# Peptides against a protein of PDB entry 7BDX, part 334

Target 1, 212 residues: chain A of PDB entry 7BDX
Amino acid sequence: EMGAAACTLLWGVSSSEEVVKAILGGDKALKFFSITGQTMESFVKSLDGDVQELDSDESQFVFALAGIVTNVAAIACGREFLVNSSRVLLDTILQLLGDLKPGQCTKLKVLMLMSLYNVSINLKGLKYISESPGFIPLLWWLLSDPDAEVCLHVLRLVQSVVLEPEVFSKSASEFRSSLPLQRILAMSKSRNPRLQTAAQELLEDLRTLEHN

## One batch from the design tools (peptide; made by RFdiffusion4, then SolubleMPNN)

Design b2_p30_2_s4 (from b2_p30_2, 15 letters changed)
Fold by OpenDDE base, seed 1:
Structure b2_p30_2_s4 (fold): chain B 212 residues (1-212), chain C 212 residues (1-212), chain A 30 residues (1-30)
Amino acid sequence: as target 1 above (212 residues)
Amino acid sequence: as target 1 above (212 residues)
Amino acid sequence: SIVEFVQEVLKAVAERPKKDVELALEILES
């Protein structure tokens, strides 16, 4: 209980760049992010057996941890740290996103996707994530989620790949052959305005690439 | 170790006031401070049986909690929050200071005394603390501690009471009848310059009140 | 350990320059 409360507070204050620098400047930062990955993994593995209530202290603790990672990745020095010193955490997040079923742990998925998107702001981060084994199939798996917010953040991550020629060229053949075009087209007609816009923009970006 | 590095970075570039506001602005703040009191109490109660090593992870955790309270109380909005919404925590701190023996948990005592002193900067806070049952006997109990830092922070808290006429008038009779004058006089001759000065100043303030 | 780390960060973040800063730092380093 104390852990969830404390981590939630840290999540809130981690929106500050100075707090992120303080977190990273500590000698325990590496240990913290290592344990973060382990804790998130342990939580997701525990879901298959006992229906953990979405509102449990453990769930809140893991949400806070994922939120901290997201906020750290929103800062330039935080992205550098994650890409250079915490690749295991990034690998864990990618794995967990694949392990979760559609509609399962929606809030956690959103936070993890936001963290990956934030990491993708750095070219080095985008390269690392996009070159991960099974990355493209993972995106399509996540896009099958019924939740609009999950789908929105998947589309944003896909757009980050498409908008970087150096990255997109490496996966263009696989990307084009497996693209769930009908799903994205359906999202472009969504009643959710954010999802609608994201899907429309991605379709426009893809059309532009086909004409070049 | 990590605390010093993080603090140094944070102090150089950001106001701690905004961070305190962020802590208090969270919906989990009340829960955090409630659990803080419970955790501190549980720790102190566990000391009577098993000699917890002063350097245990649990001890460090409790020190960090007490430090957070101290820093929150150093900010105006933090003092208001503690006095209005977390009186149970203040009551717990007062109780724990009474439960600890002389020479026991010195670092924790110092942090708790600093938190009470910081709360005393607000007239409402000073009134609340000084009107607590057994407050004056508690001060003299704490002043019997062999540790110079504990005694220093007791003297500072006593001075806060003496310097506020509205507060001192209510307890003046009890205060004068029970004052450990010889102990304070001994401290005014201490080799510790901070303790010496604090004791001298308090004696001067008391003399001034006797002539008025 | 993760909870302890969170508390240490929160403590450091809540601190500001004061006359007693040295004491606070000593407690955190200890």
Scores: peptide ipSAE 0.099, ipTM 0.475, DockQ to the pose 0.027; fails the geometry check
Fold by OpenDDE base, seed 4:
Structure b2_p30_2_s4 (fold): chain B 212 residues (1-212), chain C 212 residues (1-212), chain A 30 residues (1-30)
Amino acid sequence: as target 1 above (212 residues)
Amino acid sequence: as target 1 above (212 residues)
Amino acid sequence: SIVEFVQEVLKAVAERPKKDVELALEILES
């Protein structure tokens, strides 16, 4: 219980750049983020057997961890840290997003996707995650989720790839050949305004790329 | 492990006033500090049976908790919060300081004493802790500790009492009758310069009070 | 619980104008 509480507080305060710098300035940052990945992984692996109550201390703890990563990735120095020193964590997040079934752990997925989106702001981070094995199939797997928020954050991440020519060029053929266009089109008509907007913007970006 | 790491990070960042405000601004602050006290209490109670390795995750976690309390108490709004809304935590800290044997959990004692010292900066806090049952005997119990750092922080807390006439007047008779003068005099000759200085200053303050 | 408190603090801190942090808080609040 206390661990979850402490982690949740750390998540909240990590929205501050100064706090992120403080987190990363310590000699224990590497270990912390390593354990973060392991903890998240253990949680996801535990889901196969026990319907862990979504509101369990463990769930809250893992949500907080994902939140911390997201907030760290929101800061330039945090992104640099993650892409240079905590790639294993990024790999873990990608793996976990793949391991989770559609509709499973929606909140966690959203947080993890937010973290990846923030990482994608860094060109080096974007390159790293986009070159990860199975990245494109993973995006489409996630985009098949019934949850609008999950889909929204997937679309945002896809947009980050599409908007970076250096990255998009490397994966363009696979991207184009596997793009779930009908799904994205359906999302562009969603009643969820955020999802609708994200899908529309992505479609516009894709159209622009086809004409260039 | 992750809980300890998260709590340690929270401890580190809680040195910021903004972080303290963020911690206290939530509706869960009361619960957090309540659980903090309970967790610290459980830890100390567990020491009677298991030589818990001083470097255990649990120990680190509790150290971090004590550190957080200390950092919160270092800020004006944090002190106000503790003395108005988390008196049970203060009571717990006082109790735990009494429950621990000389030489036992030195680092924790130091952190707890630091927190009490910070609380003592607030007149209301100083009044509260100084009026706690067994407060004066507790100070002398702690001052008997073989650890110089523990003794240092006890002396600092004693000084806070002595320097506040409104508080000292209420306990002056008990204080004077029980004062371990020889122990304090010995500390004033300590090879530890911080301890030496603190003891000397306290002795000077005591001399001033006798002449007034 | 301390977990809930930490979550709320984290939410409050995350409510700062960074879009992604806000979104994370919204998820946490839901």
Scores: peptide ipSAE 0.045, ipTM 0.564, DockQ to the pose 0.047; fails the geometry check
Fold by OpenDDE base, seed 3:
Structure b2_p30_2_s4 (fold): chain B 212 residues (1-212), chain C 212 residues (1-212), chain A 30 residues (1-30)
Amino acid sequence: as target 1 above (212 residues)
Amino acid sequence: as target 1 above (212 residues)
Amino acid sequence: SIVEFVQEVLKAVAERPKKDVELALEILES
């Protein structure tokens, strides 16, 4: 309980750039993010056996950890740190997103996707995650999720790839051949305004790429 | 392990005034500090039975909690919050300082004493802790500790009482009758420069009060 | 509980106009 509370507070304050700098300015940052990845992985692995209550202290703790990673990645120095020094954590996030079933741990998925999106703001970060084995299939796996928020953040991450020619050119063939166009088109007609807008914008970006 | 790591990070960043404001700006601060007190109490109570390794994750977690309280109390708004809204935590700290034996949990004692000293910067805080039942005997109990850092922070807290006439006048009779003068005199001859200086300054302040 | 307190603190901190932080808070509040 106290661990979850402390982690949640740290999550909240990590929205500040100065706090992110303070977190990263210590020699303990590397260890913290290493343990973070392991903790998140252990939690997700535990879900296949016992129905862990999503409202448990353990769940809240892991959500807070994902939130901290997200907030750190929102800041330039945080992105640099994650992309340069905590690649194992990024690999773990990618793996966990693949291990979770559609509809499973939706809140955690959203936070992890947000963290990856924030990392993608850095070209080096975008390159790293997009060159991960199975990245394109992972995007489509996640886009099959029934949750609108999960799909929204997948679309945002897809857009980050599409809008960066240096990255998109490397995966363009696989991307085009596997694109779930009908699914994205369906999302562009969603009643969720944010999902609708994101899908429509992505479709426009894709059309622009077809004419170039 | 992860809880201790997260709490340690929160401790580190709580040295910032802006972080303290962020911690206190939420309606959850009350609960956090309530749970903090309970957690610290549970830890100290556990020490009487099983030799808990001082290097355990649990120990580090509790040290970090005490550190957070200390850092919060270092800031004006944090002192106000603790003195007005978290008196139970202050009572718990006073109790735990009395429950611990000389030489036991020295690092935790130092952090708790630092937190009380920081609280004492606020006149209302000083009044509250000094009017606690058994406060004067507690100071002398702690001053019997073999650890120089514990004794240093006790002397600093004693000085805070002595330098505030409104507070000192209420306890002056008990204070004078129970003062371990020989112990303080011995500390004024300590090889530890910080302890020596603190003891000497306190003795000078006490002499000034005898002539007024 | 500390968890509830931390959640409330996070909610208060998340009221800052950074879009992604707000979204994370909305998710936290939902």
Scores: peptide ipSAE 0.041, ipTM 0.570, DockQ to the pose 0.042; fails the geometry check
Fold by OpenDDE base, seed 5:
Structure b2_p30_2_s4 (fold): chain B 212 residues (1-212), chain C 212 residues (1-212), chain A 30 residues (1-30)
Amino acid sequence: as target 1 above (212 residues)
Amino acid sequence: as target 1 above (212 residues)
Amino acid sequence: SIVEFVQEVLKAVAERPKKDVELALEILES
């Protein structure tokens, strides 16, 4: 309970750039993010047995951790820290996104996807995550999720890859051969305006790339 | 483990006024400080049985909580919050300081004493803690501690009381009748320069009050 | 633990403004 409350407060304050700098300026940042990854992993592994109530202190704690990572990744120095010093955490996030079933832990998925998107703002971060083993299959796995918000954030991450020629060129063959075009087309017809727009923009970006 | 890490980060960032404002500006501040008091109390109660290793995750977590309270109390709005909205926490800190034996949990005692000292910067806070039942006996109990840092922070708190005429006048009779003068004199001869100075200054302040 | 780390970082941040905060960080770091 206290841990969840403390973590939730830290999540809230980590929206400030000054707070992110303070977190990273301390000598305990590496340990914190290492334990963060382990804690998130332990939580996801525990889901296979008892349907942990989504409102449990444990779930809230893990949500807050994912939120902290997202907020850290929103700041340039935070991205640099994650990409240089906490790659294990990034690997963990990618792994956990693959381990979660469609419709499972939607809120956590969204936060993790947001964190990856923020990391992708840095070219080095984008390169790292996109070159991760199974990254492209993971994106398509996540796009199979029935949740519109999950799909939205996957599409945003895909767009980040597509809009970076240096990254896209390295995976272009696999990307083109496995692209779930029909699924993306279906999303472009979604009643969710954000999802609809993201899917349409991605389709336009892909068309532009096919003409080049 | 993760709770302790999150709490530690929150402690670190709470040294910033902006972070304290962010903590208190959230809707979860009251709950956080309520749980903080309960957690600290539970920890101290657990010490009567197993000598919990001072380096346990639980101890570190409680130290960080005490540190957060200290940092919050260092800021004007934080003091106002504690004195107006979290008096139970202040009562808990006072109680826990009485429950701990001389030489027990020195680090935690120091943090709690620092928090009380910071609260005492606010006249309303100083009034509240000094008018708490058994406050004066508690100070003398704590001054019996063999630890120089504990004694230092007790002396600083005593000085805060002595330097505020409105507060001191209300307790002057009890204060003068119970003052461990020989103990304070011994501290003024300490090899610890900080303790020595604090004891000497307090003795000077007390002499000044006797002449008025 | 991550909880300890968060508490330590939060403590460290809280200790910046006053010497007492520094001591709290030292306690956290110890």
Scores: peptide ipSAE 0.030, ipTM 0.555, DockQ to the pose 0.114; fails the geometry check

Design b2_p30_3_s1 (from b2_p30_3, 17 letters changed)
Fold by OpenDDE base, seed 1:
Structure b2_p30_3_s1 (fold): chain B 212 residues (1-212), chain C 212 residues (1-212), chain A 30 residues (1-30)
Amino acid sequence: as target 1 above (212 residues)
Amino acid sequence: as target 1 above (212 residues)
Amino acid sequence: EEEERRRKAEIEALRNLAATKEEVIAALKA
């Protein structure tokens, strides 16, 4: 309980760039982010047996941790720190997104996807995550989620890859051969306006790349 | 382990006034400080049986919590928050200082005493803690500690009471009748220069009050 | 070319809209 409360406060204050700099400028940052990955992994592994109620202290604790990572990745120095000094955490987030089933831990998936999107703002970060083994299949697995917010954040991450020619060119063949076009087209007709717009924009970006 | 890491980071960043304002401006502050008191009490109650190694994750977690309270109390808005909205936490800190034996949990005692001293900078805070039942006997109990840093922070808190006429006048009779003058005189001859100075200054302040 | 630069600038602007806690909470409440 106290751990969840402390992490929730830390998540709240990490919305400030100065707080992120203070977190990363300390000698405790490396240990914190290493244990973060382990804690998130332990939580996801515990889900297969017990329907952990989404509102448990443990769930809230892990959500706060994922939120802290997202806020750190929102800042340039935070992205640099994650890509240079906490690659294991990024690998863990990618793995956990693959381990979760469609409809499972929706809130956590959204936070983890937001963190990866924020990391993708940095070219080095985008290269790192997109060159991870199984990254393209992972995107399609996540896009099969029934949750509109999960799908929205997957589409934003896909768009981030597509709009960077240096990164997209390396995987363009695999991307084109495995693209769930019918699923993305279905999302472009969604009643959710944010999901609809994201899917339409991605389809336009993909069409532009086929003509070039 | 993760809780201790999160609290340690929160403690580190709480040295900033802007971070303290952000912590207190959130809707989670009340819950955090209520659970803080409960967590600290649970820790102290666990000590009577197991010689908890001072370096345990639990000990570090509680030290970080006490450090956060100290940093919050260092700021004017933090003092106002503690005195108006978290009096139960202040009562808990006073009780825990009474429950700990001389030489027991020295680091925690120092942090708790620093928090009370910071609260005493506010007249409302000083009135609240000094009017607490058994406050004067508690000061003398803590002054019996063999640790020089504990005794130093007790003397600073005593000085804060003595230097406020509106507060001191209410307890002056009890204070004069129970004052461990020989103990304070012994501290004025300490080899620790900070303890020596604090004891000498307090003795001078007490002499000034006897002539008035 | 100008539309592609505008989209890149809007995406860079959307990228610069780094998901704050408030945006995350809003997305989770939504």
Scores: peptide ipSAE 0.016, ipTM 0.733, DockQ to the pose 0.015
Fold by OpenDDE base, seed 4:
Structure b2_p30_3_s1 (fold): chain B 212 residues (1-212), chain C 212 residues (1-212), chain A 30 residues (1-30)
Amino acid sequence: as target 1 above (212 residues)
Amino acid sequence: as target 1 above (212 residues)
Amino acid sequence: EEEERRRKAEIEALRNLAATKEEVIAALKA
């Protein structure tokens, strides 16, 4: 209980750039983010057997951790830190997103995707994530989720890749060959306006790339 | 491990007034500080049997919690919050300070004493603490500690009481009758310059009160 | 080129802050 509460407070205050800088300026940041990855991994691995109640202290704790990572990645210095000094955490997030089944841990997936999106704002981060083994299959795996919010954040991440020619050029062949176009088209007709917009924008971006 | 790490980071960032305000501005603050007291109490109660290694995750966690309380109490709005909304935590801290033996959990005692001192900056806080059952005996119990830092912070807290006529007048009789003058005099001759100074100042303050 | 710059700027502006569980949940319900 206390750990979850403390972590939740840390998450809340990490919305501030100054707090992110304070977190990163300490000698404990590296260890913290290393353990964060391990903790998140342990949680996801524990899901194979028991319907852990979504509202458990453990779930709340991991949710808060993912939120902290997201907030750190929202700041320029935080992105730089993650990409330079906490790559294992990024790898863990990618792995965990792959390990989770469709519909499983939706909120956690959303936060992890948000964190990856934030990292993708940094070109080095985008390069790192997009060059990760199985990245493209992972995107499509995640896009198969029934949850509109998960799909929304996947589309945003895909868009980040598509909009960066230097990154997209390296994966363009695989991307084009595996693109779940029908799924994206279906999303462009979604009743969820945010999802609809994101899908439409992505489709437009893809069309633009095919004409160039 | 993760809980201790998260709490340690929260402690570090709580040195900022803005972070304290952010902590207190949330709907979770009350719960957090309630659980804080419970966690600290559980830790201290667990010490009766096993030499818990001072460097355990649990010890670090509780240390960080005490640090957070100290930092919160260092800010005006934090003091107001503690005195108005988290009195149980203050009571817990007082109780825990009484439950610990001389030389036991020195670092924790120091942080708890620092938190009480910070609370004592608020007149309402000082009144509340000083009116707590067994407060004066507690001060002397703590002053019997062999650790110079513990004693230093006790002397500072005593000074806070002595320097406030409205508070001191209520306990003056008991205070004068139980004052460990010889102990304070011994501290005024300590080789620790901070302890020496604090003891000297307190003795001067006490002399001033006797002449008035 | 200007459109690409604009889009990149828009992406940078769309950084995600997840301050609270409640905010995320609210966003999920919207």
Scores: peptide ipSAE 0.027, ipTM 0.753, DockQ to the pose 0.017; fails the geometry check
Fold by OpenDDE base, seed 5:
Structure b2_p30_3_s1 (fold): chain B 212 residues (1-212), chain C 212 residues (1-212), chain A 30 residues (1-30)
Amino acid sequence: as target 1 above (212 residues)
Amino acid sequence: as target 1 above (212 residues)
Amino acid sequence: EEEERRRKAEIEALRNLAATKEEVIAALKA
């Protein structure tokens, strides 16, 4: 209980840029993010049996950790830190997103995807995550999720790749060959306005790339 | 491990007034400080057997919690919060200081004493802690500690009482009758300059009160 | 090229902050 409470407070205050700078300026940042990845991994591995109640202390703790990573990645110095010094955490997030089944841990998936999106604001971050083994298949796996918010954040991440020619060119062949066009088209007809817009914009971006 | 790491980071960032305000402005503050007291109490109760290594995750966690309380008490709104809404935590800290033996958990004692000193900056806080049952005997118990830092922070807390006439008058009889004068005199001859100065200043303050 | 730069700037502006569990949960229910 105490760990979850402390981590939740840390998550809340990490919404401040100055707090993120303070976290990263300390000598404990590397250890913290290393253990963060391990803790998240242990949690996901524990899911193979009992539907862990969303309200368990452990679930709240991991949720707060994912929130902290997201807030760190929202700041320029935080992105730099994650990409340069905490790549293992990024690798862990990518792995965990692959290990989770469609519909499983939806909110955790969303926070992890938000963290990756924030990392993708940095060109070095975008390069790193997009060059990760199995990145393109992972995007399509995640896009198969029935949850609109999961799909929305996947589409945003795909858009980040598509809008960066240097990154897209490296994956263009695999991307084009595996693109779940019918799924994206279905999302462009979603009743969820955010998902609908994101899917339409991505389809427009893809059309623009095919004409170039 | 993760809890200790998260709590340590929270402790570090809580040195900022803005972070303390953010902690207290959230809806989780009351719960956090309630669980903090319980966690600290559980830790101290667990000490009756094995010398818990100072470096255990549990020890580090409790140390960080005491640090957070100290940082909160350093801020005006934090003192107000503790005195008005977290009195149980203050009572717990006082109890734990009594439960610990001389030489036991020195660093934790120091942080708890620092938190009480910070609370004593507020007249309402000083009144509350000084009117706690057994407060004067507790001060003398703590002053029997062989550790110079423990004794220093006890002397500072005693000085806060002595320098506030409204508070001192209520305890003056018990204070004068139980004052370990020989112990304080011995501290005024300490090789530790901070302890020496604090003891000398307190003796001067006491002399001033006897002439009035 | 200018449109791509504008979109990159928009992506940067769309950085995600997650302040509280409750806020994130509320956003996900929306």
Scores: peptide ipSAE 0.022, ipTM 0.747, DockQ to the pose 0.017; fails the geometry check
Fold by OpenDDE base, seed 3:
Structure b2_p30_3_s1 (fold): chain B 212 residues (1-212), chain C 212 residues (1-212), chain A 30 residues (1-30)
Amino acid sequence: as target 1 above (212 residues)
Amino acid sequence: as target 1 above (212 residues)
Amino acid sequence: EEEERRRKAEIEALRNLAATKEEVIAALKA
């Protein structure tokens, strides 16, 4: 309970750039993010056995941790830290996103995807995550999620890859061959306006790449 | 482990006034400080049974919590919050300071005393803690601590009481009758310059009050 | 090139919208 409350407060204040800088300026940052990854992994591994209530203290704790990572990744120095000094955490996030079933832990998936998206603002970060083994299959696995918010953030991450020629060129063949076009087309007709827009924009970007 | 790391980071960033305002501006603050008090109490109650290593995760966790309270109390709005909305926490701190033996949990005592001192900057806070049952005996109990840093912060808190006529007048008789004058005189001859100065200043303040 | 820069800027703007706790909670209540 106390851990969840403390992490929740830390998450709230980490929306500030100055707080992110303060977190990272200390010698404690490396340890914190290392343990964060391990904690998230332990939580996800525990889900196969017990229906953890989404509102449990453990769930809130992990959500807050994911939120902190997301907020850190929103800041330039935070992205640099994650990409240079906390790659294992990024690897863990990618792994956990792959381990979770469609519809499972929607909130956590959203936060993890948001963190990856934020990391992808940095070209070095985008390169790192996109060159991770199984990255393209992972995106399509996640796009099979029934949740519109998960799918939205997947599409945003896909768009980040597509819009970066240096990254896209390395995976273009695999991307094109495995693209769930029918799924994306269905999303472009979604009643969720945010999802609809993201899918439409991605389809337009992909069409532009086919003609160039 | 993760809780301690998160609390430690929150403690570090809570040195900022803006962070304190952000913590208190949320609806989570009341719950956080309520659980904080309970957590600290649980920790202290556990000490009678097992020699908890001072470097344990639990110890670090509680130290970080006490540090957060101290930093919150350092800010005007934080003092107002504690005195108005988190009095139970102040009561808990006073109780825990009484429950701990001389020389036990020195670091925690220092942080708790620092928090009370910071609260005492507010007249309302000073009134509240000084009117707590057994407050004067508690000060002398704490002054029996062999640790110079503990004693320093006790003397600072005593000085806050002595320098406020409205507060001192209410307890002046008890204060004078129970004053460990020999102990304070011994501290005024301490090799620790900070302790020495604090004891000397307090003795001067007390002499001024006897002549007025 | 200008359109790509604009989209990158929009993506950056969208990324800087680290979902406030409120947005995450709202997304979960839906």
Scores: peptide ipSAE 0.017, ipTM 0.736, DockQ to the pose 0.017; fails the geometry check

